# Designs tried in a protein design run: peptides against a protein of PDB entry 3OIQ. Part 146

Target 1, 212 residues: chain A of PDB entry 3OIQ
Amino acid sequence: KNRIFVSSSKDFEGYPSKAIVPVQFVALLTSIHLTETKCLLGFSNFERRGDQSQEDQYLIKLKFKDRGSERLARITISLLCQYFDIELPDLDSDSGASPTVILRDIHLERLCFSSCKALYVSKHGNYTLFLEDIKPLDLVSVISTISTKSTNSSKHSSSELISECDLNNSLVDIFNNLIEMNRDEKNRFKFVKLIHYDIELKKFVQDQQKVL

## One batch from the design tools (peptide; made by RFdiffusion4, then SolubleMPNN)

Design b1_p26_2_s1 (from b1_p26_2, 11 letters changed)
Fold by OpenDDE base, seed 3:
Structure b1_p26_2_s1 (fold): chain B 212 residues (1-212), chain A 26 residues (1-26)
Amino acid sequence: as target 1 above (212 residues)
Amino acid sequence: SLLEQLQETLQKLFELQKEDIENEEF
Protein backbone atom coordinates (compact mmCIF):
# COMPACT_ATOMS: atom_id res chain seq x y z
CA LYS B 1 0.00 0.00 0.00
CA ASN B 2 1.25 3.50 -0.77
CA ARG B 3 2.08 5.69 2.21
CA ILE B 4 -0.40 8.51 2.79
CA PHE B 5 0.72 11.95 3.87
CA VAL B 6 -1.49 13.24 6.68
CA SER B 7 -1.83 17.01 7.10
CA SER B 8 -4.32 16.73 9.99
CA SER B 9 -5.00 14.11 12.64
CA LYS B 10 -8.69 14.73 11.82
CA ASP B 11 -8.06 12.79 8.61
CA PHE B 12 -8.21 9.61 10.72
CA GLU B 13 -11.90 10.24 11.48
CA GLY B 14 -12.58 9.40 7.81
CA TYR B 15 -10.36 6.29 7.78
CA PRO B 16 -11.77 2.74 7.63
CA SER B 17 -12.94 1.21 10.94
CA LYS B 18 -10.83 -1.87 10.10
CA ALA B 19 -7.61 -1.11 8.25
CA ILE B 20 -3.84 -1.07 8.25
CA VAL B 21 -2.63 2.08 6.47
CA PRO B 22 0.96 3.34 6.31
CA VAL B 23 0.93 7.08 7.04
CA GLN B 24 3.40 9.95 7.29
CA PHE B 25 3.06 13.34 8.96
CA VAL B 26 5.22 16.17 10.25
CA ALA B 27 4.59 17.59 13.70
CA LEU B 28 6.20 18.84 16.89
CA LEU B 29 7.02 16.38 19.66
CA THR B 30 4.84 17.40 22.62
CA SER B 31 5.03 14.47 25.05
CA ILE B 32 6.84 11.26 25.96
CA HIS B 33 5.16 8.69 28.18
CA LEU B 34 7.36 5.66 28.81
CA THR B 35 5.96 2.90 31.03
CA GLU B 36 6.84 -0.73 31.71
CA THR B 37 4.57 -1.97 28.89
CA LYS B 38 4.62 0.78 26.25
CA CYS B 39 5.82 4.15 25.13
CA LEU B 40 3.50 6.84 23.82
CA LEU B 41 4.93 9.74 21.83
CA GLY B 42 2.67 12.75 21.54
CA PHE B 43 2.92 14.99 18.50
CA SER B 44 0.99 18.06 17.39
CA ASN B 45 0.68 20.48 14.50
CA PHE B 46 -1.36 22.74 16.82
CA GLU B 47 -4.43 22.85 14.60
CA ARG B 48 -7.28 24.56 16.38
CA ARG B 49 -9.69 21.95 17.73
CA GLY B 50 -12.20 23.94 19.77
CA ASP B 51 -11.52 23.76 23.52
CA GLN B 52 -9.43 20.59 23.28
CA SER B 53 -5.75 20.61 24.16
CA GLN B 54 -3.63 21.25 21.09
CA GLU B 55 -1.01 18.82 22.45
CA ASP B 56 -0.83 15.12 21.57
CA GLN B 57 -2.98 15.28 18.40
CA TYR B 58 -0.94 12.32 17.13
CA LEU B 59 -0.33 9.58 19.70
CA ILE B 60 2.35 7.21 18.43
CA LYS B 61 2.58 3.87 20.25
CA LEU B 62 5.59 1.70 20.84
CA LYS B 63 4.41 -1.59 22.36
CA PHE B 64 6.76 -3.86 24.30
CA LYS B 65 6.42 -7.62 24.00
CA ASP B 66 9.71 -8.46 25.69
CA ARG B 67 12.81 -6.95 27.29
CA GLY B 68 14.47 -6.65 23.87
CA SER B 69 11.71 -4.45 22.42
CA GLU B 70 11.61 -2.40 25.64
CA ARG B 71 15.36 -1.82 25.38
CA LEU B 72 15.04 -0.70 21.75
CA ALA B 73 12.23 1.68 22.70
CA ARG B 74 14.33 3.14 25.54
CA ILE B 75 17.28 3.58 23.16
CA THR B 76 14.92 5.28 20.67
CA ILE B 77 13.75 7.74 23.34
CA SER B 78 17.32 8.41 24.48
CA LEU B 79 18.48 9.10 20.91
CA LEU B 80 15.53 11.43 20.20
CA CYS B 81 16.12 13.32 23.42
CA GLN B 82 19.83 13.54 22.65
CA TYR B 83 19.04 15.01 19.22
CA PHE B 84 16.62 17.60 20.65
CA ASP B 85 18.70 18.36 23.77
CA ILE B 86 15.84 17.14 25.98
CA GLU B 87 16.86 16.30 29.52
CA LEU B 88 15.70 12.83 30.48
CA PRO B 89 15.54 11.69 34.08
CA ASP B 90 18.28 9.09 34.61
CA LEU B 91 17.03 5.98 32.81
CA ASP B 92 19.96 4.10 34.39
CA SER B 93 18.58 4.18 37.94
CA ASP B 94 19.80 0.91 39.56
CA SER B 95 16.33 0.37 41.02
CA GLY B 96 15.29 -2.96 39.43
CA ALA B 97 12.02 -1.33 38.30
CA SER B 98 12.29 0.03 34.74
CA PRO B 99 12.08 3.80 35.23
CA THR B 100 8.98 5.53 33.93
CA VAL B 101 9.44 8.74 31.96
CA ILE B 102 6.73 11.35 31.67
CA LEU B 103 7.54 14.48 29.72
CA ARG B 104 4.75 16.88 28.76
CA ASP B 105 4.46 20.21 27.01
CA ILE B 106 7.89 19.76 25.34
CA HIS B 107 6.94 22.43 22.77
CA LEU B 108 6.89 25.10 25.52
CA GLU B 109 10.68 24.81 25.85
CA ARG B 110 11.81 23.28 22.53
CA LEU B 111 10.44 23.07 18.99
CA CYS B 112 11.10 19.40 18.19
CA PHE B 113 10.09 19.12 14.52
CA SER B 114 9.72 15.49 13.48
CA SER B 115 8.81 13.68 10.28
CA CYS B 116 6.99 10.55 11.45
CA LYS B 117 6.10 7.33 9.66
CA ALA B 118 3.49 5.16 11.32
CA LEU B 119 1.01 2.38 10.70
CA TYR B 120 -2.58 3.39 11.25
CA VAL B 121 -4.23 0.25 12.63
CA SER B 122 -7.97 0.32 13.26
CA LYS B 123 -10.53 -2.11 14.63
CA HIS B 124 -14.14 -1.40 15.60
CA GLY B 125 -13.66 2.33 14.88
CA ASN B 126 -10.76 2.68 17.33
CA TYR B 127 -7.24 3.24 16.00
CA THR B 128 -3.62 3.08 17.06
CA LEU B 129 -0.65 4.65 15.32
CA PHE B 130 2.31 2.29 15.57
CA LEU B 131 5.75 3.81 15.17
CA GLU B 132 7.65 2.89 12.01
CA ASP B 133 10.19 5.73 11.74
CA ILE B 134 10.99 9.20 13.13
CA LYS B 135 13.24 11.67 11.38
CA PRO B 136 14.00 14.61 13.68
CA LEU B 137 14.30 17.88 11.76
CA ASP B 138 16.75 20.64 12.53
CA LEU B 139 15.04 23.96 13.27
CA VAL B 140 17.55 25.95 11.18
CA SER B 141 16.86 23.61 8.26
CA VAL B 142 13.09 24.01 8.77
CA ILE B 143 13.37 27.82 8.82
CA SER B 144 15.61 27.85 5.73
CA THR B 145 13.25 25.52 3.84
CA ILE B 146 10.20 27.68 4.58
CA SER B 147 12.05 30.92 3.80
CA THR B 148 13.36 29.72 0.41
CA LYS B 149 10.02 28.31 -0.77
CA SER B 150 8.05 31.45 0.11
CA THR B 151 9.91 33.06 -2.82
CA ASN B 152 9.90 30.14 -5.30
CA SER B 153 6.30 29.19 -6.14
CA SER B 154 7.75 26.88 -8.80
CA LYS B 155 5.13 24.19 -9.39
CA HIS B 156 7.48 21.24 -9.21
CA SER B 157 6.22 18.16 -11.04
CA SER B 158 3.43 15.84 -9.86
CA SER B 159 5.45 12.83 -8.81
CA GLU B 160 3.09 10.44 -6.92
CA LEU B 161 5.58 10.26 -4.03
CA ILE B 162 4.70 12.18 -0.84
CA SER B 163 5.69 15.49 -2.26
CA GLU B 164 8.34 17.60 -0.64
CA CYS B 165 5.56 20.20 -0.99
CA ASP B 166 3.26 18.41 1.51
CA LEU B 167 6.01 18.36 4.13
CA ASN B 168 6.77 22.04 3.58
CA ASN B 169 3.11 23.09 3.62
CA SER B 170 2.68 21.31 6.95
CA LEU B 171 5.81 23.03 8.34
CA VAL B 172 4.37 26.41 7.33
CA ASP B 173 1.02 25.50 8.91
CA ILE B 174 2.75 24.53 12.17
CA PHE B 175 4.59 27.86 12.31
CA ASN B 176 1.41 29.76 11.53
CA ASN B 177 -0.38 27.92 14.34
CA LEU B 178 2.50 28.67 16.74
CA ILE B 179 2.34 32.36 15.76
CA GLU B 180 -1.38 32.39 16.56
CA MET B 181 -0.69 30.68 19.91
CA ASN B 182 2.05 33.22 20.63
CA ARG B 183 -0.41 36.08 19.95
CA ASP B 184 -2.99 34.57 22.32
CA GLU B 185 -2.40 35.92 25.83
CA LYS B 186 -4.16 32.85 27.31
CA ASN B 187 -1.86 30.41 25.51
CA ARG B 188 1.14 29.15 27.48
CA PHE B 189 3.26 28.94 24.32
CA LYS B 190 5.57 31.90 23.75
CA PHE B 191 8.51 31.93 21.36
CA VAL B 192 10.55 34.05 23.79
CA LYS B 193 10.32 31.26 26.40
CA LEU B 194 11.96 28.67 24.12
CA ILE B 195 15.42 27.67 25.37
CA HIS B 196 16.74 27.88 21.80
CA TYR B 197 15.13 31.26 21.00
CA ASP B 198 17.78 33.07 18.97
CA ILE B 199 18.09 36.01 16.57
CA GLU B 200 17.34 33.81 13.55
CA LEU B 201 14.12 32.39 15.00
CA LYS B 202 13.13 35.86 16.22
CA LYS B 203 13.61 37.36 12.75
CA PHE B 204 11.78 34.48 11.06
CA VAL B 205 8.80 34.79 13.43
CA GLN B 206 8.70 38.58 12.95
CA ASP B 207 8.73 38.19 9.16
CA GLN B 208 6.01 35.50 9.22
CA GLN B 209 3.87 37.61 11.57
CA LYS B 210 3.72 40.34 8.89
CA VAL B 211 2.15 37.92 6.40
CA LEU B 212 -0.48 36.61 8.83
CA SER A 1 25.87 9.09 13.23
CA LEU A 2 23.12 9.80 15.78
CA LEU A 3 20.53 9.71 12.96
CA GLU A 4 21.86 6.41 11.61
CA GLN A 5 21.69 4.89 15.10
CA LEU A 6 18.14 6.15 15.47
CA GLN A 7 17.10 4.73 12.09
CA GLU A 8 18.67 1.33 12.79
CA THR A 9 17.03 1.19 16.22
CA LEU A 10 13.62 2.14 14.82
CA GLN A 11 13.88 -0.45 12.06
CA LYS A 12 14.65 -3.21 14.57
CA LEU A 13 11.86 -2.05 16.85
CA PHE A 14 9.33 -1.92 14.00
CA GLU A 15 10.16 -5.46 12.88
CA LEU A 16 9.50 -6.66 16.44
CA GLN A 17 6.19 -4.75 16.61
CA LYS A 18 4.61 -6.56 13.61
CA GLU A 19 3.19 -9.25 15.91
CA ASP A 20 1.94 -6.56 18.31
CA ILE A 21 0.05 -4.86 15.46
CA GLU A 22 -1.84 -8.07 14.67
CA ASN A 23 -2.65 -8.57 18.37
CA GLU A 24 -3.71 -4.97 19.10
CA GLU A 25 -6.66 -4.88 21.47
CA PHE A 26 -9.08 -1.99 21.27
Scores: peptide ipSAE 0.619, ipTM 0.945, DockQ to the pose 0.837
Fold by OpenDDE base, seed 4:
Structure b1_p26_2_s1 (fold): chain B 212 residues (1-212), chain A 26 residues (1-26)
Amino acid sequence: as target 1 above (212 residues)
Amino acid sequence: SLLEQLQETLQKLFELQKEDIENEEF
């Protein structure tokens, strides 16, 4: 089955009530909820949904079936957090109680851009997104990609059915949404509160703000 | 690299999850 690029989590409302569909999207990591039985990763592109929370628009599930799968999930979370410089409580506690980890509002401190591959699995109109793959994206690379308007990336192997345009458009949309949130005095999101807020990000945001 | 370790871990985890995806409770 061909992988479908998803630009909005609302697209799932039109999906079959009984299906398995490979999907891909780009979003910011917003939450991590690790328990004894599962991990949920929250992602958002901050698409406006009226009065609904914009935080966890994509809920990605890692299901545990045994201690081996739980360990792999914990390693996955550790590696993602290492890539994004997210401080986790010690996941390796030798105490036979698997620590519960709850991180929320990650986007308020760090822009954790992620290209996510998942399986949309539905039954009786309900769905779950199962994690297939996550590629964390470097912010400098994201900024560079948006800035260069690279219509000419002949270099990505033709094997990823997803248009480079779809990725770039989603990245632009995320930044535009963040700029709108930053302008809203009621919104908690502010670029200047990001731990990694530097001169490059500042300049990029200032340049994008002039176009919006 | 960190990314290679992540990809390898994700691949292993996904292969294990495929067996149970059809048995998801809703």
Scores: peptide ipSAE 0.619, ipTM 0.945, DockQ to the pose 0.847
Fold by OpenDDE base, seed 5:
Structure b1_p26_2_s1 (fold): chain B 212 residues (1-212), chain A 26 residues (1-26)
Amino acid sequence: as target 1 above (212 residues)
Amino acid sequence: SLLEQLQETLQKLFELQKEDIENEEF
């Protein structure tokens, strides 16, 4: 089945009440909720939805049933956090209780751009997004990709890849939404509060703000 | 690499999750 690129989590409102659909999207990691039975990853593109929270627009589930799958989920979270330089609370609780991890508002400190592949699974009008793959994206690479109007449609027509255009458009939309949030005095998001706020990001934001 | 380890881990996890997708409670 062809993978569908999703530009908005509202697209799922039009999806069948009983389906299994491979999907892909690009968003910022906003939350991590690891429990004894599952992990939930929150993602957002910060699309304006009126007065609703713009966080966790995509809730991606990692389900585990046994110690083996739980270990794989924990390794996944550890590797993802290592890539984004996110401090996890030390799992070294000597207490034989599986440590619960709750991170929220990750985007207020770090821009964790992620290309996610998931299975949309619905039944009775409810749905779950199961994580298939996550590719963390480097911020310098994201900025370079947006700044270079890559007319290099490298014709690597592997039939399952997102069009480079869909990826780039989604990255631009995310940055535009972040710029609008940064301009809003009521919004907690500010570029200058990012731990990795540097001269390159500052210049890029200033240049994008002139176009908006 | 870190990315290769992530992808290998995700692949193994997803293969295990496929067996459970039909049993998802909503």
Scores: peptide ipSAE 0.618, ipTM 0.945, DockQ to the pose 0.835
Fold by OpenDDE base, seed 1:
Structure b1_p26_2_s1 (fold): chain B 212 residues (1-212), chain A 26 residues (1-26)
Amino acid sequence: as target 1 above (212 residues)
Amino acid sequence: SLLEQLQETLQKLFELQKEDIENEEF
């Protein structure tokens, strides 16, 4: 089955009430909710949706059926957090209760760009996005990609199921949305409050702000 | 690498998830 690139989580409102569709999107990791029975990963592109929360626009589910799947999910979360330098509460608590992890508002401290592959599964008009793959994206690589493709459309990387254009457009849209949030005095998001706020990110934001 | 370990873990997890996708409660 061909994988569909999704630019907005609103696209799912037009999807069939009974389907299994491979999808892909790029977004920021916003939340992690690990329980005994499942993990939910929240992602957002911060698309404006009136007065609704812009967080967790994409909820990606990992369902546990056994101790093996739970272990793999916990390893997945640990590896993602290690890549993004996210501090997890100690998962090694010898208390026989499976440690619950709740992280929210990750984007307020770190820009965790992620290319996500999921299965859209719907029944009776409800849907779930099941995790297939997550490729974490390096912020320097994201900034360089946005900055350079304004000038050079000529590199044929033939191997990715996504048009390089779709990925880039979505990355630009995310940054534009973050710039708008940064300008809003009521919004908690501020670039200067990011732990990894550096000269490169500062310069990039300043240059993008001149175009908006 | 960290990314290779992540990809291998995700692949194993996804193969296990496929069996339960048809049994999702909504």
Scores: peptide ipSAE 0.619, ipTM 0.945, DockQ to the pose 0.836

Design b1_p26_2_s2 (from b1_p26_2, 12 letters changed)
Fold by OpenDDE base, seed 1:
Structure b1_p26_2_s2 (fold): chain B 212 residues (1-212), chain A 26 residues (1-26)
Amino acid sequence: as target 1 above (212 residues)
Amino acid sequence: SLLEKLQETLKKLFELEKETIENEEF
């Protein structure tokens, strides 16, 4: 089945009440909710939706049913957090209690850009997104990609299921939304509060703010 | 690499749970 690129989580409102559809999107990691019974990852593009919270627009599930699959989910979360330099409580505690991880508002400290492949599964008008694949995107690479968007239209790597245009458009939209949030005095998001806020990110934000 | 290990682990999880995912109850 062809994978569908999703630019907005609103696209799912038009999806069939009973379907199984491979999808892909790009978003920021906003939350991690790992318990004994479930693992949920929250992602957001911070698309404005009136007065609704812009967090967790994409709730992505890692399903597990036994100790073996639970272990794989925990390893997956540990490796993802290691990639983004997110501090987790020790998941290896020999205490017979399965460690619970609840992280929220990750985007307030770190911009964790992620290209996600998921399976949309719906029944009776309800849906769940199941994580199939994730590619963390380095912020330097994201900034470089947006900054060079006008020059590199010629490298069709034939192997990516997403058009380079769709990826780049989504990255631009996310940054524009973050700039708007940064300008809003009521919004907690501020670029200067990011742990990884550097001269490169500062310059990029200043340059993008002149275009908006 | 770290990325390869992440993706391989997630793929293994997804394949093990595929039947459960396709038959999700709502």
Scores: peptide ipSAE 0.717, ipTM 0.968, DockQ to the pose 0.905
Fold by OpenDDE base, seed 3:
Structure b1_p26_2_s2 (fold): chain B 212 residues (1-212), chain A 26 residues (1-26)
Amino acid sequence: as target 1 above (212 residues)
Amino acid sequence: SLLEKLQETLKKLFELEKETIENEEF
């Protein structure tokens, strides 16, 4: 089956009640919930959804059934957090209880852009997204990509594969949503509160704010 | 690289759980 690019987590409302569909999306990491029995990653594009939380629009599961697969899940989370400079409690602690990790609102401190491949699995109208692959995206590369496309209407070739255009459009949409959140006095998100807020990000936000 | 380790680890996990994922109970 061809992988489908998903621009909105609302797209899943139109998906079959019984299906297995490979999907891809770009979003910000918003939460990590690692327990003894499961791992859930929350991602969001911060699309406006009325009174619904803009956080955790994509709930992605890492499933494990034994200590071996649990270890792989823990290593995966550790490596992901290492990539994003997210501080975790020591997951390797020899205390025979597997440590629980609960992180929320990650986007308030760090913009963790991620290109995710997942398997959509549905039964009886319920669905779960299972993480297949993740590519963390550095903020500098995201900013450069958005900035370069604003000037070059390059007609890139009609390859039937998930176009680099879809990924980049989603990155623009995420930034636009973050700018709107930053303008809202009631929203907790503020660019100036990000740990990695620098002159480059400041300039980029200021330039994007003039277009919106 | 760090990215390669991440992706390889996740791939191993996904393949080990694939049957259990495809048969998810809801």
Scores: peptide ipSAE 0.717, ipTM 0.968, DockQ to the pose 0.950
Fold by OpenDDE base, seed 5:
Structure b1_p26_2_s2 (fold): chain B 212 residues (1-212), chain A 26 residues (1-26)
Amino acid sequence: as target 1 above (212 residues)
Amino acid sequence: SLLEKLQETLKKLFELEKETIENEEF
């Protein structure tokens, strides 16, 4: 089955009430909710949705049913956080209590760009997105990709039909949304409050603001 | 690499849970 690129989490409102659909999207990691029974990752592209919270537009589940799968979920979260330089409590602690991790508003401190492959599963009009694969995206690489308009459709194998254009357009849209949030005095998001805010990001934001 | 270990771990989890995921009850 072909994987569908999703540009908006609103697209799921039009999806079948009973389906299994492989999807892909790009978004910022906004939250991590790891408990003894479930792991949820929140992602957002910060698309304007009226007065609704722009956080957690994509709720992605890591499912586990036993200690073996729970351990794999914990290792997955630990490795993801290591990639983004997010500090977590020790998840491998031999202490018989599984640590609970609740992180919110990650995007206020770090821009954690992620290309996600997920399985959309719906029944009776309800749906869940299950994480299949994740590729963390380096901010320097994201800035470079947007700046160069690299339609370098270099001949990598035709089997992943998700156009490099769809990914690039979504990255541009995310940055545009972040610029709008940064301009809004009521919005908590500010580029200058990011831990990794540097001269390169500053210049890029200033150049993008002139086009909007 | 860190990325390879992340993706391998997640793939292993997804494959172990695949039947449970496809049969999710709502």
Scores: peptide ipSAE 0.717, ipTM 0.968, DockQ to the pose 0.968
Fold by OpenDDE base, seed 2:
Structure b1_p26_2_s2 (fold): chain B 212 residues (1-212), chain A 26 residues (1-26)
Amino acid sequence: as target 1 above (212 residues)
Amino acid sequence: SLLEKLQETLKKLFELEKETIENEEF
């Protein structure tokens, strides 16, 4: 089955009530919810949805059913956090209970751009997205990609029909949404509050703000 | 690399759970 690029989590409202569809999207990591029974990753492109929260628009599940798969989920989360330089609370609680990780509003401190491959699974009108693959995107690389408008579609004839254009458009849309949030005095998001706010990001935001 | 370890670990998890994922109960 061909993988579908998803530009909005609203696209899933039009999906079949019983289906298995491979999808891909680009979004910011917003939350991590790891418990003894489940692992959920929240992602958002911060698309405006009226008065609804813009966080966790893509709720992605890491399924595990036993201690072995739970360990793999925990390692996956640890490696993801290490990649994004996300401080996990010390998992060294002396209590023999598997430590619970609950992180929210990650985007308020760090822009964790992620290209996600997921499996959309629906039954009886309900759906779940299961994480298949994740590619963290470096912020410098994201900024460079948006800035250079490189129409160099190298025809890599890989059967994954996900247009480089769809990725780039989604990255632009995310930044535009973040700029709008930054301009809104009621919104908690501010670029200057990001831990990694540097001269490059500052310049990029200033240049993008002139186009909007 | 760190990325390769991440993707390999996640792939292993996904493949182990694939049957359970495809048969998710709602």
Scores: peptide ipSAE 0.717, ipTM 0.968, DockQ to the pose 0.903

Design b1_p26_2_s3 (from b1_p26_2, 11 letters changed)
Fold by OpenDDE base, seed 1:
Structure b1_p26_2_s3 (fold): chain B 212 residues (1-212), chain A 26 residues (1-26)
Amino acid sequence: as target 1 above (212 residues)
Amino acid sequence: SLLEQLQKTLKELFEKEKESIENEEF
């Protein structure tokens, strides 16, 4: 089945009430909710939706039903957090209690850009997105990609399910939304409060602010 | 690599739970 690129989580409002559709999107990781019974990842493009919270626009589930699949989910979360330099409480505690991880507002400290492949599954008008694959995107690479969008249409291989254009457009939209949030005095998001705020990110934001 | 380990582990999870995912109850 062809994978569909999703530019907005609103696209799912038009999806069939009973379907199984492979999808892909690019967003920032905003939350992690790992318990004994469920694992949910929140992602957002910070698309403005009136007065509604812009967090967790994409709620992505890692399903597990046994100790073996739960272990794989925990390892997946540990590796993802290691990739983004997110501090987790020790998941290896020999205490017979399954460690609970609840992280929110990750985007206030770190910009965790992620290209996600998911399975959209719906029944009776309800849907769930299940994580199939994730590619964390390095911020330097994201900045470079947006900055060079005009110069390097390198005709690299036809094998990526997303057009390079769709990825780049989504990355630009996310940054524009973050710039708008940064300008809003009521919004908690500020670039200068990011742990990884450096001269490169500062310069990039300043240059993008002149175009908006 | 870290990325390869992440993607491999996630793929193993997804394939293990695939039938349960496709038959999700709502």
Scores: peptide ipSAE 0.744, ipTM 0.972, DockQ to the pose 0.950
Fold by OpenDDE base, seed 4:
Structure b1_p26_2_s3 (fold): chain B 212 residues (1-212), chain A 26 residues (1-26)
Amino acid sequence: as target 1 above (212 residues)
Amino acid sequence: SLLEQLQKTLKELFEKEKESIENEEF
């Protein structure tokens, strides 16, 4: 089955009530919910749903059912957080109690751009997205990708079924949404509050703000 | 690399749970 690129979490409203569909999307990591019984990652592109930007538009599950799969989920979360410089409590504690990790509003401190491959699974009109693969995207690479407007990608890396256009459009949309949130005095999101806010990001945001 | 470790671990988890994922009850 071909993998479908998803630009909006609303696309799932049109999906079959009973299906298994491989999907891919690009979004910011917004939350981590790891307990003894579940692992959920929240992602958002901050698409406006009415007057509010929604957090956790993509709720992605890491399924585990035994201690072995739970350990793999914990290692996955640890490695992901290490990639994004997110501080977690020690998840490897041999203490027989698995620590609970609840992080919210990650995007207020760090822009954790992620290209996610997931499996959409639905039954009786309910669905769950299961994480299949994740590629963290470096902010520098994201900025470069948006800035270069690379109409000239002759680099058919034959393995990613996603048009470079779909990826680029999604990244632009996310940044535009963040710029709008930054302009809104009521919104908690501010670029200057990001831990990694530097001169490059500042310049990029200032240049994008002139076009919007 | 860190990325390779992440993707490898996640793939191992996904493949281990694949049957259980495809048969999710709702």
Scores: peptide ipSAE 0.744, ipTM 0.972, DockQ to the pose 0.965
Fold by OpenDDE base, seed 5:
Structure b1_p26_2_s3 (fold): chain B 212 residues (1-212), chain A 26 residues (1-26)
Amino acid sequence: as target 1 above (212 residues)
Amino acid sequence: SLLEQLQKTLKELFEKEKESIENEEF
């Protein structure tokens, strides 16, 4: 089955009430909710939705049902956080209590760009997105990709062509949304408050602000 | 690499839970 690129989490409102659909999207990691019974990752592209919270527009589940699967989920979260320099409590602690991790508003400190492959599963009009694959995207690489308009469709094999265009357009949209949030005095998001805010990001934001 | 470890671990989790994911009850 062909994987569908999703540009908005609103697209799921039009999806079948009973389906299994492989999807892919790009978004910022906004939250991590790991408990003894579930793991949820929140992602957002910060698309304007009226007065609704712009956080956690994509709620992605890591399912586990046994100790072996739970361990794999914990290792997955640990490795993801290591990639983004997110500090977590020790998840491998031999203490018989599985540590609970609740992180919110990650995007206020770090821009954790992620290309996610997920399985959309729906029944009776309800749906869940299950994480299948994740590719963390380096901010320097994201800035470079947007700046160069790299339509370098280098001839990588035709079977998983989510168009490089769809990914690039979504990255542009995310940055535009972040610029709008940064301009809003009521919004908590500010580029200058990011831990990794540097001269390169500053210049890129200033150049993008002139086009909007 | 860190990325390879992440993707491998997540794939192992997803494949282990695949039947349970496809049969999710709502």
Scores: peptide ipSAE 0.743, ipTM 0.972, DockQ to the pose 0.982
Fold by OpenDDE base, seed 2:
Structure b1_p26_2_s3 (fold): chain B 212 residues (1-212), chain A 26 residues (1-26)
Amino acid sequence: as target 1 above (212 residues)
Amino acid sequence: SLLEQLQKTLKELFEKEKESIENEEF
């Protein structure tokens, strides 16, 4: 089955009530919810949805059913956090209970751009997205990609027809949405509050703000 | 690399749970 690029989490409202569809999207990591029974990753492109919260627009599940799969989920989260330089709370609770990780509003401190491959699974009109693959995107690489408008579609004839254009458009849309949030005095998001706010990001935001 | 370890671990998890994912109860 061909993988579908998803530009909005609203696209899933039009999906079949019973389906299995491989999808891909690009979004910012917004939350991590790891408990003894479930692992959920929240992602958002911060698409405006009226008065609804813009966080966790893509709720992605890492399924585990045994201690072995739970361990793999925990290692996955640890490696993801290490990649994004996300401080996990010290898991050294002396209580023999598997430590719970609940992180929210990650985007307020760090822009964790992620290209996600997921499996959309629906039954009886309900759906769940299951994480298949994740590619963290380096912010410098994201900025460079948006800035260079590189029309160099190298024809990599791989059967994964996900247009480099769809990825780039989604990255632009995310930044535009973040710029709008930064301009809104009621919005908690501010670029200057990011831990990694540097001269490069500052310049890029200033240049993008002139185009909007 | 860190990325290769991440993707390998996630792939192992996904493939291990694939049947259970495709048969998710709602």
Scores: peptide ipSAE 0.743, ipTM 0.972, DockQ to the pose 0.947

